# Designs tried in a protein design run: peptides against a protein of PDB entry 5EIB. Part 101

Target 1, 366 residues: chain A of PDB entry 5EIB
Amino acid sequence: VDLEPGTMDSVRSGPFGQIFRPDNFVFGQSGAGNNWAKGHYTEGAELVDSVLDVVRKESESCDCLQGFQLTHSLGGGTGSGMGTLLISKIREEYPDRIMNTFSVMPSPKVSDTVVEPYNATLSVHQLVENTDETYCIDNEALYDICFRTLKLTTPTYGDLNHLVSATMSGVTTCLRFPGQLNADLRKLAVNMVPFPRLHFFMPGFAPLTSRGSQQYRALTVPELTQQMFDSKNMMAACDPRHGRYLTVAAIFRGRMSMKEVDEQMLNVQNKNSSYFVEWIPNNVKTAVCDIPPRGLKMSATFIGNSTAIQELFKRISEQFTAMFRRKAFLHWYTGEGMDEMEFTEAESNMNDLVSEYQQYQDATAD
Target 2, 366 residues: chain A of PDB entry 5EIB as posed
Amino acid sequence: VDLEPGTMDSVRSGPFGQIFRPDNFVFGQSGAGNNWAKGHYTEGAELVDSVLDVVRKESESCDCLQGFQLTHSLGGGTGSGMGTLLISKIREEYPDRIMNTFSVMPSPKVSDTVVEPYNATLSVHQLVENTDETYSIDNEALYDICFRTLKLTTPTYGDLNHLVSATMSGVTTCLRFPGQLNADLRKLAVNMVPFPRLHFFMPGFAPLTSRGSQQYRALTVPELTQQMFDSKNMMAACDPRHGRYLTVAAIFRGRMSMKEVDEQMLNVQNKNSSYFVEWIPNNVKTAVCDIPPRGLKMSATFIGNSTAIQELFKRISEQFTAMFRRKAFLHWYTGEGMDEMEFTEAESNMNDLVSEYQQYQDATAD

## One batch from the design tools (peptide; made by RFdiffusion4, then SolubleMPNN)

Design b2_p14_6_s1 (from b2_p14_6, 6 letters changed)
Fold by OpenDDE base, seed 5:
Structure b2_p14_6_s1 (fold): chain B 366 residues (1-366), chain A 14 residues (1-14)
Amino acid sequence: as target 1 above (366 residues)
Amino acid sequence: MVTRKPLPGPEILL
């Protein structure tokens, strides 16, 4: 789905374009112009029914529909505005199905689009209410991983999207291979989401290795485990040491000892015990899939529900507030039929979410 | 039209 035709042509002409049904390419002509309101109320609203028709058709073809997975950007107009409209409409029609998202958070290091904080804040407001699970994939963190860890002097969208694809492949491993922990979206939600609004995840992937160091790095269970819990490997620009883990899932892939995985996972929990809440027992879940990702002997994927995710929301809120207090660019949104009240409601709800994460960070066992 | 600055084109991480 896109509001621009050129994106669909790029996907269709790409090496994997043939994996998608031609009739499942739904696209507009005008684009959203990086405006959430165009995505949500105008251009996206004209296209949403055509997307819902495809969603219905594909849903009816499922033997057992678990839910939906949306991949979108929160800085753009289409991914943010139309993506959140689509989430709302799917939730209205399928209230008993899991809504899962891969939500790409904007960063000033990656994009000069000045209105991205508005699009992100308006999107987060919708995601708080209308999703069950949201993987926060932060362009700030992706850029920093590419630059600092991978030693790329000039990170590209291809480099960032490689990390996104590796992460998405990792977190979906349990859904794609039988006999895994969190083998369905609902079971993942039950294990990862202790409170309905606190459904934003910090993903991470290991191994992350620079090209110059690949030949010198052994892939071992201890190194994968240590790297997954390193703040520099988080795909969200938050330091887990500034918060507490509510829940964690670790997904190992490749031929390895389950005993060694369990030993290393216990060791890393014990070493980092101060960064876990004590009042959620057995809050770390581990899965091992014998099938490695392509090109690797083994990998590990991290999913963290951490109160440190508030750092991401605070960053967006600060950028939002800096513009909104001056009503900068606001007329581009109000001109598409939005009220200024929707901005204040979205800001309030995101600040409430930050306060909720802080409350559970500060909570002790009685 | 707020155009995203394209990041420089992909160097695919292999």
Scores: peptide ipSAE 0.007, ipTM 0.471, DockQ to the pose 0.017
Fold by OpenDDE base, seed 1:
Structure b2_p14_6_s1 (fold): chain B 366 residues (1-366), chain A 14 residues (1-14)
Amino acid sequence: as target 1 above (366 residues)
Amino acid sequence: MVTRKPLPGPEILL
């Protein structure tokens, strides 16, 4: 789905363009112009019914529909505005199904789009209410990984998208291979989401590999476990040491000892016990899939529900407030039929989410 | 060939 035809042509011409049904390419002509309101109320609203018709058709073809997975950006107009409109409409029609998202957070390090804080804040407001599980993939963290960890002098969208694809492949492992932990979206939600609004995940991947980097180092279960819990391996720009883990899932892939995995996972929990909440028993879950990712002997994927994720939302909120206090660019949104009150409501709900994460960070077992 | 746009160069965070 896109509001621009050129994106669909890029997907069709890509190495996987033939995996998608031609009839499942739904696209507009005008684009959203990086405006959430165009995505949500105008251009996106004209296209949404055509997308829902495809969603219905594909849902009817499922033997067992678990839910939906949306991949979108929060800085753009289409991914943010139309993406959140689609989430709302799908939730209305399928209230008993899981809504899962891979939400790419904007960063001024990777985009010159001045209105990204508005698009992100308006999107987060919708995601808080209408999703069950949201993987926060932060362009700032992806850039920092590419530059600092992978030593890429000039990171590209292709390098960022490589990290996104590795992470998405990792977190979906349990859904794609039978007999694993969190084998369905509902079990993932039950294990990862202790409070309904606190469904924003910090993903991480080990080993971090750039496209074309030869790993000369033999990867071990201890090294994967240590790297997976390193703040530098997080795909969200927050330090887990500034918060507490509510829940964690670890997905190991490749041929390894389950005993060694369990020993290393116990060791890392004990070593980092101060960074876990003590009042959620058995809050770390581990899965091992014998099938490695393509090009690796083994990997580990991390899913953290951490109160440190509030650092990401605070960053967006600060950028939003700085613009909104001046009413900068607001006329581009109000001209598409938005009220100024919708911005204030979205800012308030995101600040309430930050306050809720802080409350559970400061909570003791007493 | 989809020309991968380079990202803006690293601001040297001093």
Scores: peptide ipSAE 0.007, ipTM 0.434, DockQ to the pose 0.016
Fold by OpenDDE base, seed 3:
Structure b2_p14_6_s1 (fold): chain B 366 residues (1-366), chain A 14 residues (1-14)
Amino acid sequence: as target 1 above (366 residues)
Amino acid sequence: MVTRKPLPGPEILL
């Protein structure tokens, strides 16, 4: 789905373009112009019913519909505005199904789009209420991984999207291979989301290795376990050491000893015990799939529900507040039928989410 | 309208 036609042609001409039904390419002509309100109330609202007709048809063809997975950006207009409109409409029609998102967070390091903090804040407000699971994929963290860890001097959207694709492949491993932990979206939610609003995940993938170092790196369970818990390996721009893990899932892939995985996962929990809440028993879950990702002997994917995720929301809120106090660019949103109250409600709900994460960070077992 | 400076194109070097 896009509000621009050129994105569909790029997907069709790609190596996997033929796996999608031609009728499932739904697109507009005008685009959202990086405006959430165009995506949500105007251009996106004109296209939403034709997307819902496709969603219904594909849902009716499922033997067992678990839920929906949306991949979108929160800085743009289409992914943010139309993406959150689609989430709302799908949630209204399928209230008993899991809503899962891969939500790309904006960063000034990656994009010059001045209104991204508005689009992100308005999107987070919708995601808090209408999703069950949200993977926070932060363009700032992806850029920093590409630059520092992968040693790419000039990271591209291709390099960032490679990290996103590796992570998405990792977190969906249990859904694609029988007999794993979190074998369905609902089991993942039950294991990862202790409180309904606290469903924002910090993802990570290992191994991440620079091209110059690939020949010297041994792929071992200890090295994968160490890397996936490193703050520099988080795909959200948050330091887990500034918060506490509510829940963690680790998904290992490849031929390895389950005993060695359990030993390393116990060792990393014990070393980092101060960064876990003590009042959630058995809050670390581990899965092992014998099938490695393409091109690797083994990998690990990390999913963290951490109170440190508030650093991401604080960054967006600070950028939002700096523009909103000046009423900068608001006329582009109000001209599409939005009220200034929708901005203040979205800012309030995101600040309430930050306060809720802080409350659970400071909570003790007593 | 803030013109998207695209990061240089999708040469997936990985």
Scores: peptide ipSAE 0.018, ipTM 0.497, DockQ to the pose 0.017; fails the geometry check
Fold by OpenDDE base, seed 2:
Structure b2_p14_6_s1 (fold): chain B 366 residues (1-366), chain A 14 residues (1-14)
Amino acid sequence: as target 1 above (366 residues)
Amino acid sequence: MVTRKPLPGPEILL
């Protein structure tokens, strides 16, 4: 789905264009122009019914529909505005189904789009109310991983998207492949989300190794486990050491000892015990799938629900507030039928979310 | 139209 035809033509002409049904390419002509309101109330609203017809048809063809996975950007107009409209409409029609998102957070290091803090704040407001799980993927963190860890001098969107695709493949492994211990997305949601609003996750993937070091690195369960808990490996631009983990999931892939996985997961939890809340027992979940990702002998995908994610929301809120106090660019949104109240409500809800994360960070076991 | 400047570089296979 896109509001621009050129993105769809790029996907269709790409190496994977033939895996999608031609009729499932739904697109507009005008684009959202990086405006959430165009995505949500105008251009996106004209296209949404044609997308919902495809969603219904594909849902009816499922033997067992578990839920939906949306991949979108929060800095753009289409991914943010139309993406959140689709989430709302799908939630209305399928209230008992899991809504998962892979939400790419905007970063000033990766995009020159000045209105990204508005699009992100308006999107986060919708995601708080209408999703069950949101994987927060920060383009800044992805860039920093590519540059610092992978030793890329000039990271691309291809490089960033590869990290995203590996992570998405990791979290969806339990749905696609048999393993020693499988967890479905519903079981992950129930284990990862202790409070309904606190469903924003920091993902990570291991192994991450520079091309020059690949020949010297052993792929071992201890090394995967250590890398997943490294703050430099987080795909969200927050430091887990500045907060507390409410819950953690680790999804291992490849032929490995379940005993070794359990021992290493226990060891890393014990070493990092100060970074976990004490009042949630058994807050670390581990799954193992015997089928490795293509090109690797083994991997692990990390999912952290940490109160440190508030650093990401604070950064967006600070940028939002700086523009909104001056009403900068606001007329581009109000001209598409938005009220200024929707901005204030979205800012308030995001600040409430930050306050909730802080409250649970500071909570002691009484 | 705020044009996204594509970051220049090659795809990494993990």
Scores: peptide ipSAE 0.010, ipTM 0.475, DockQ to the pose 0.018

Design b2_p14_6_s2 (from b2_p14_6, 5 letters changed)
Fold by OpenDDE base, seed 4:
Structure b2_p14_6_s2 (fold): chain B 366 residues (1-366), chain A 14 residues (1-14)
Amino acid sequence: as target 1 above (366 residues)
Amino acid sequence: MVKRKPLPGPEILL
């Protein structure tokens, strides 16, 4: 789905374009112009019914529909505005199905689009209410990984999207290979989401290796385990040491000893025990899939539900507030039928989410 | 940031 045809043509002409049904390419002509309101109330609202017709058709063809998976950006008008409209409409029609998202958070390091904090704040407001599981893939973190860890002097969207694809491949491993922990979306939600609003995940991937260092790196279970818990390997720009883990899932891939994985996972939990909540027993889950990712002998993928995710929301809120207090660019949204109150409500709900994460961070066992 | 092709490498060798 896109509000611009050129993205669909790029997908269709790509190496995997033939895996998608031609009739499942739904697209507009005008685009959203990086405006959430165009995605949500105008251009996106004109296209949403045609997308829902495809969603219904594909849902009816499923033997067992678990839920939905959306991949979208929160900085752009289509992914943010139309993406959240689609989430709302799908939630209304399928209230018993899991809504899962891969939500790409905007960063000024990656994009010069001034209104991205508005689009992100308005989107987060919708994601808090209408999703069950949200993987926070932060362009800030992806840029920092590309620049600092991968030693890419000038990161590209292709380099960031490579990290996104590895992360998506990692977190979906249990859904794609039988006999694993979290083999369905609902079981993932039950294990990862202790409180309904606290469903924002910090994904991480290991190994992350610069091209010059690949030949010198041993891929070992201890190294994978240590890297998964390193803040530099997080795909969200948060330091887990500034918060507490509510829940963790670790997905190992490749031929390895399950005993060694369990020993290393216990060791890393014990070393980082101050960064876990003590009142959620057995809050770390581990899976081992014998099938490695393409090109690697072994990998590990991290899913963290951490109160440190509030650092990401605070960053967006600060950027939002800096513009909104001046009413900068607001007329582009109000001209598409939005009220200024919707901005204030979205800011309030995101600040409430931050406060809720802080409350659970400071909570002690009674 | 530049809209360029990803650097050549195996799909998941990060």
Scores: peptide ipSAE 0.011, ipTM 0.401, DockQ to the pose 0.018
Fold by OpenDDE base, seed 3:
Structure b2_p14_6_s2 (fold): chain B 366 residues (1-366), chain A 14 residues (1-14)
Amino acid sequence: as target 1 above (366 residues)
Amino acid sequence: MVKRKPLPGPEILL
């Protein structure tokens, strides 16, 4: 789905374009112009029914519909505005199904789009209420990984999207291969989301290796485990040492000893015990899939529900407040039929989410 | 019109 036709041609011409039904390419002509209100109230609202008709048809063809997975950007107008409209409409029609998102967070290191903090804040407000699971994929973290860890001097959207694809492949491993932990979206939510609003995950991937160092790196279970818990391997620009893990899932891929995985996962938990909440027993879950990702002998994917995710929301809130205090660019949103009050409600709900994460960070077992 | 910063095309890292 897009409000621009050129994205559909890029998908069709891609190496996997033929796996999608031609009739499932729904697109507009005008685009959202990086405006959430165009995506949500005007251009996106004109296209939403055509998308819902496809969603219904594909849902009716499922033997067992678990839920929905949306991949979108929160900095743009289409992914943010139309993406959250679609989430709301799908949630209304399928209230008993899991809503999962891969939400790309904006960063001024990656994009010069001035209104991204508005689009992100308005999107987060919708995601808090209408999703069950949200993977926070932060363009700031992706850029920093590409530059610092992968040694790319000029990171591209392709380099960032490669990290996104590796992470998405990792977190969906249990859904694609039988007999794994979290084999369905609902089991993942039950294991990862202790409180309904606290469903924002920090994903991470290992190994992250520069091209020059790849030939010299031994892939071992201890090394994968150590890197998976390193803040430099997180796809969200948060330091897990500034918060506490509510829940963790680790997904190992490749031929390895389950015993060695369990030993290393116990060791890393014990070493980092101060960074876990003590009042959630057995809050670390581990899965091992014998099928490695393409091009690797083994990998590990991390899913963290951590109170440190508030650093990401604080960054967006600070940028939002700096513009909103001056009413900068608001006329582009209000001109599409949006109320100024919705900005204040979205800011409030995101600040309430930050306060809720802080409350659970400071909570003790006593 | 917010200019998309043209980040150059996809490099496959893996």
Scores: peptide ipSAE 0.008, ipTM 0.434, DockQ to the pose 0.017
Fold by OpenDDE base, seed 5:
Structure b2_p14_6_s2 (fold): chain B 366 residues (1-366), chain A 14 residues (1-14)
Amino acid sequence: as target 1 above (366 residues)
Amino acid sequence: MVKRKPLPGPEILL
């Protein structure tokens, strides 16, 4: 789905364009112009029914529909505005199904789009209410990984999207291979989301290897486990040491000893015990899939529900507040039929979410 | 940011 035809043509002409049904390419002509309100109330609202018709058709073709997975950006107009409209409409029609998102968070290091904090804040407001599970994929973290860890002098969207694809492949491993922990979206939610609003995940991936160090790196369970818990490997620009893990899932892939995985996972928990809440028993889950990613002998994917995710929301809120206090660019949103009150509501709900994460960070066992 | 393919292949990034 896109409000621009050129994106769809690029996907269709791409190496994998033929894996998608031609009739499942739904697109507009005008684009959202990086405006959430165009995505949500105007251009996106004109297209949403055509998307819902495809969603219904694909849902009816499922033997057992678990839920939906949306991949979108929160900085743009289409991914943010139309993406959140689509989430709302799907939630209305399928209230008993899991809504899962891969939400790409904006960063000034990656994009010069001035209104991204508005689009992100308005999107987060919708995601808090209408999603069950949200993987926070932060363009700031992706850029920092590409530059600092992978030693890419000039990161590209292709380099960032490669990390996104690796992460998405990792977190979906249990859904794609039978007999794994969290084998369905609902079991993942039950294991990862202790409180309904606190469903924002910090994903991470290992190995992450620079081209210059690849020949010197061993792929071992200890090294994967250590790297997976390193803040520099988080796909969200938050330091887990500034918060507490509510829940964790680790997904190992490749031929490895389950015993060695369990030993290393116990060791990393014990070493980092101060960064876990003590009042959620057995809050770390581990899965091992014998099938490695393409091109790797083994990998590990991290999913963290951490109160440190508030650092991401605070960053967006600070950027939002700096513009909103000046009413900068608001006329582009109000001109699409949006009220200024919705900005204040979205800011308030995101600040409440930050306060909720802080409350559970400071909570002790009685 | 440049909209282009990754400079390294999967075997180099991962």
Scores: peptide ipSAE 0.008, ipTM 0.513, DockQ to the pose 0.018
Fold by OpenDDE base, seed 1:
Structure b2_p14_6_s2 (fold): chain B 366 residues (1-366), chain A 14 residues (1-14)
Amino acid sequence: as target 1 above (366 residues)
Amino acid sequence: MVKRKPLPGPEILL
């Protein structure tokens, strides 16, 4: 789905374009112009019914529909505005199904789009209410991984999208291979989301290795375990040491000892015990899939529900407030039928989410 | 890095 035809042509011409049905390409002509309101109320609203017709048709073909997975950006107009409209409409029609998202957070390091804080804040407001689980993929963190860890002097969208694809492949491993932890979307939500609004995940991937260091790096269970808990490997720009883990899932892939995995996962929890809440018993879950990712002997994927995720929302809120107090660019949104009150409601709900994460960070075992 | 095109408007120092 896109509001621009050129994105669909890029997917069709890609190495996997033929795996998608041609009739499942739904697209507009005008685009959203990086405006959330165009995505949500005008251009996106004209296209949404045509997308829902495809969603219904594909849902009817499922033997066992677990839920929906959206991949979108929060800085754009289409991914943010139309993406959140689609989430709302799908939730209305399928209230008993899981809504999962891969949400790409904006960064000034990656984009010069000045209104990205508005698009992100308006999107987070919708995601808090209408999703069951959201993977926060932060362009800030992806850029920093590419530059600092991978030693890429000039990161590209191709380099960032490579990290996104590795992470998406990792977190979906248990859904794609039988007999694993979190083998369905509902079981993932039950294990990862202790409070309904606190469903924003910090993903991470290991190994992350620069081209020059690949020959010297051993791929071992201890090294993978240590790297997954390193703040530099988080794909959300938050330091887990500034918060507490509510829940964690670790997904190992490749041929390895389950005993060695359990020993290393116990060791890393014990070493980092101050960064876990003590009042959620058995809050770390581990899975091992014998099938490695393409091109690696083994990998590990991390899913963290951490109160440190508030650092990401605070960054967006500060940028939002700096513009909104001046009413900067607001006429581009109000001209598409938005009220100024929708901005204040979205800002308030995101600040309430930050306050809720802080409350559970400061909570002790009674 | 290739950056996304902004909406038309003045540069705002964030």
Scores: peptide ipSAE 0.006, ipTM 0.406, DockQ to the pose 0.016

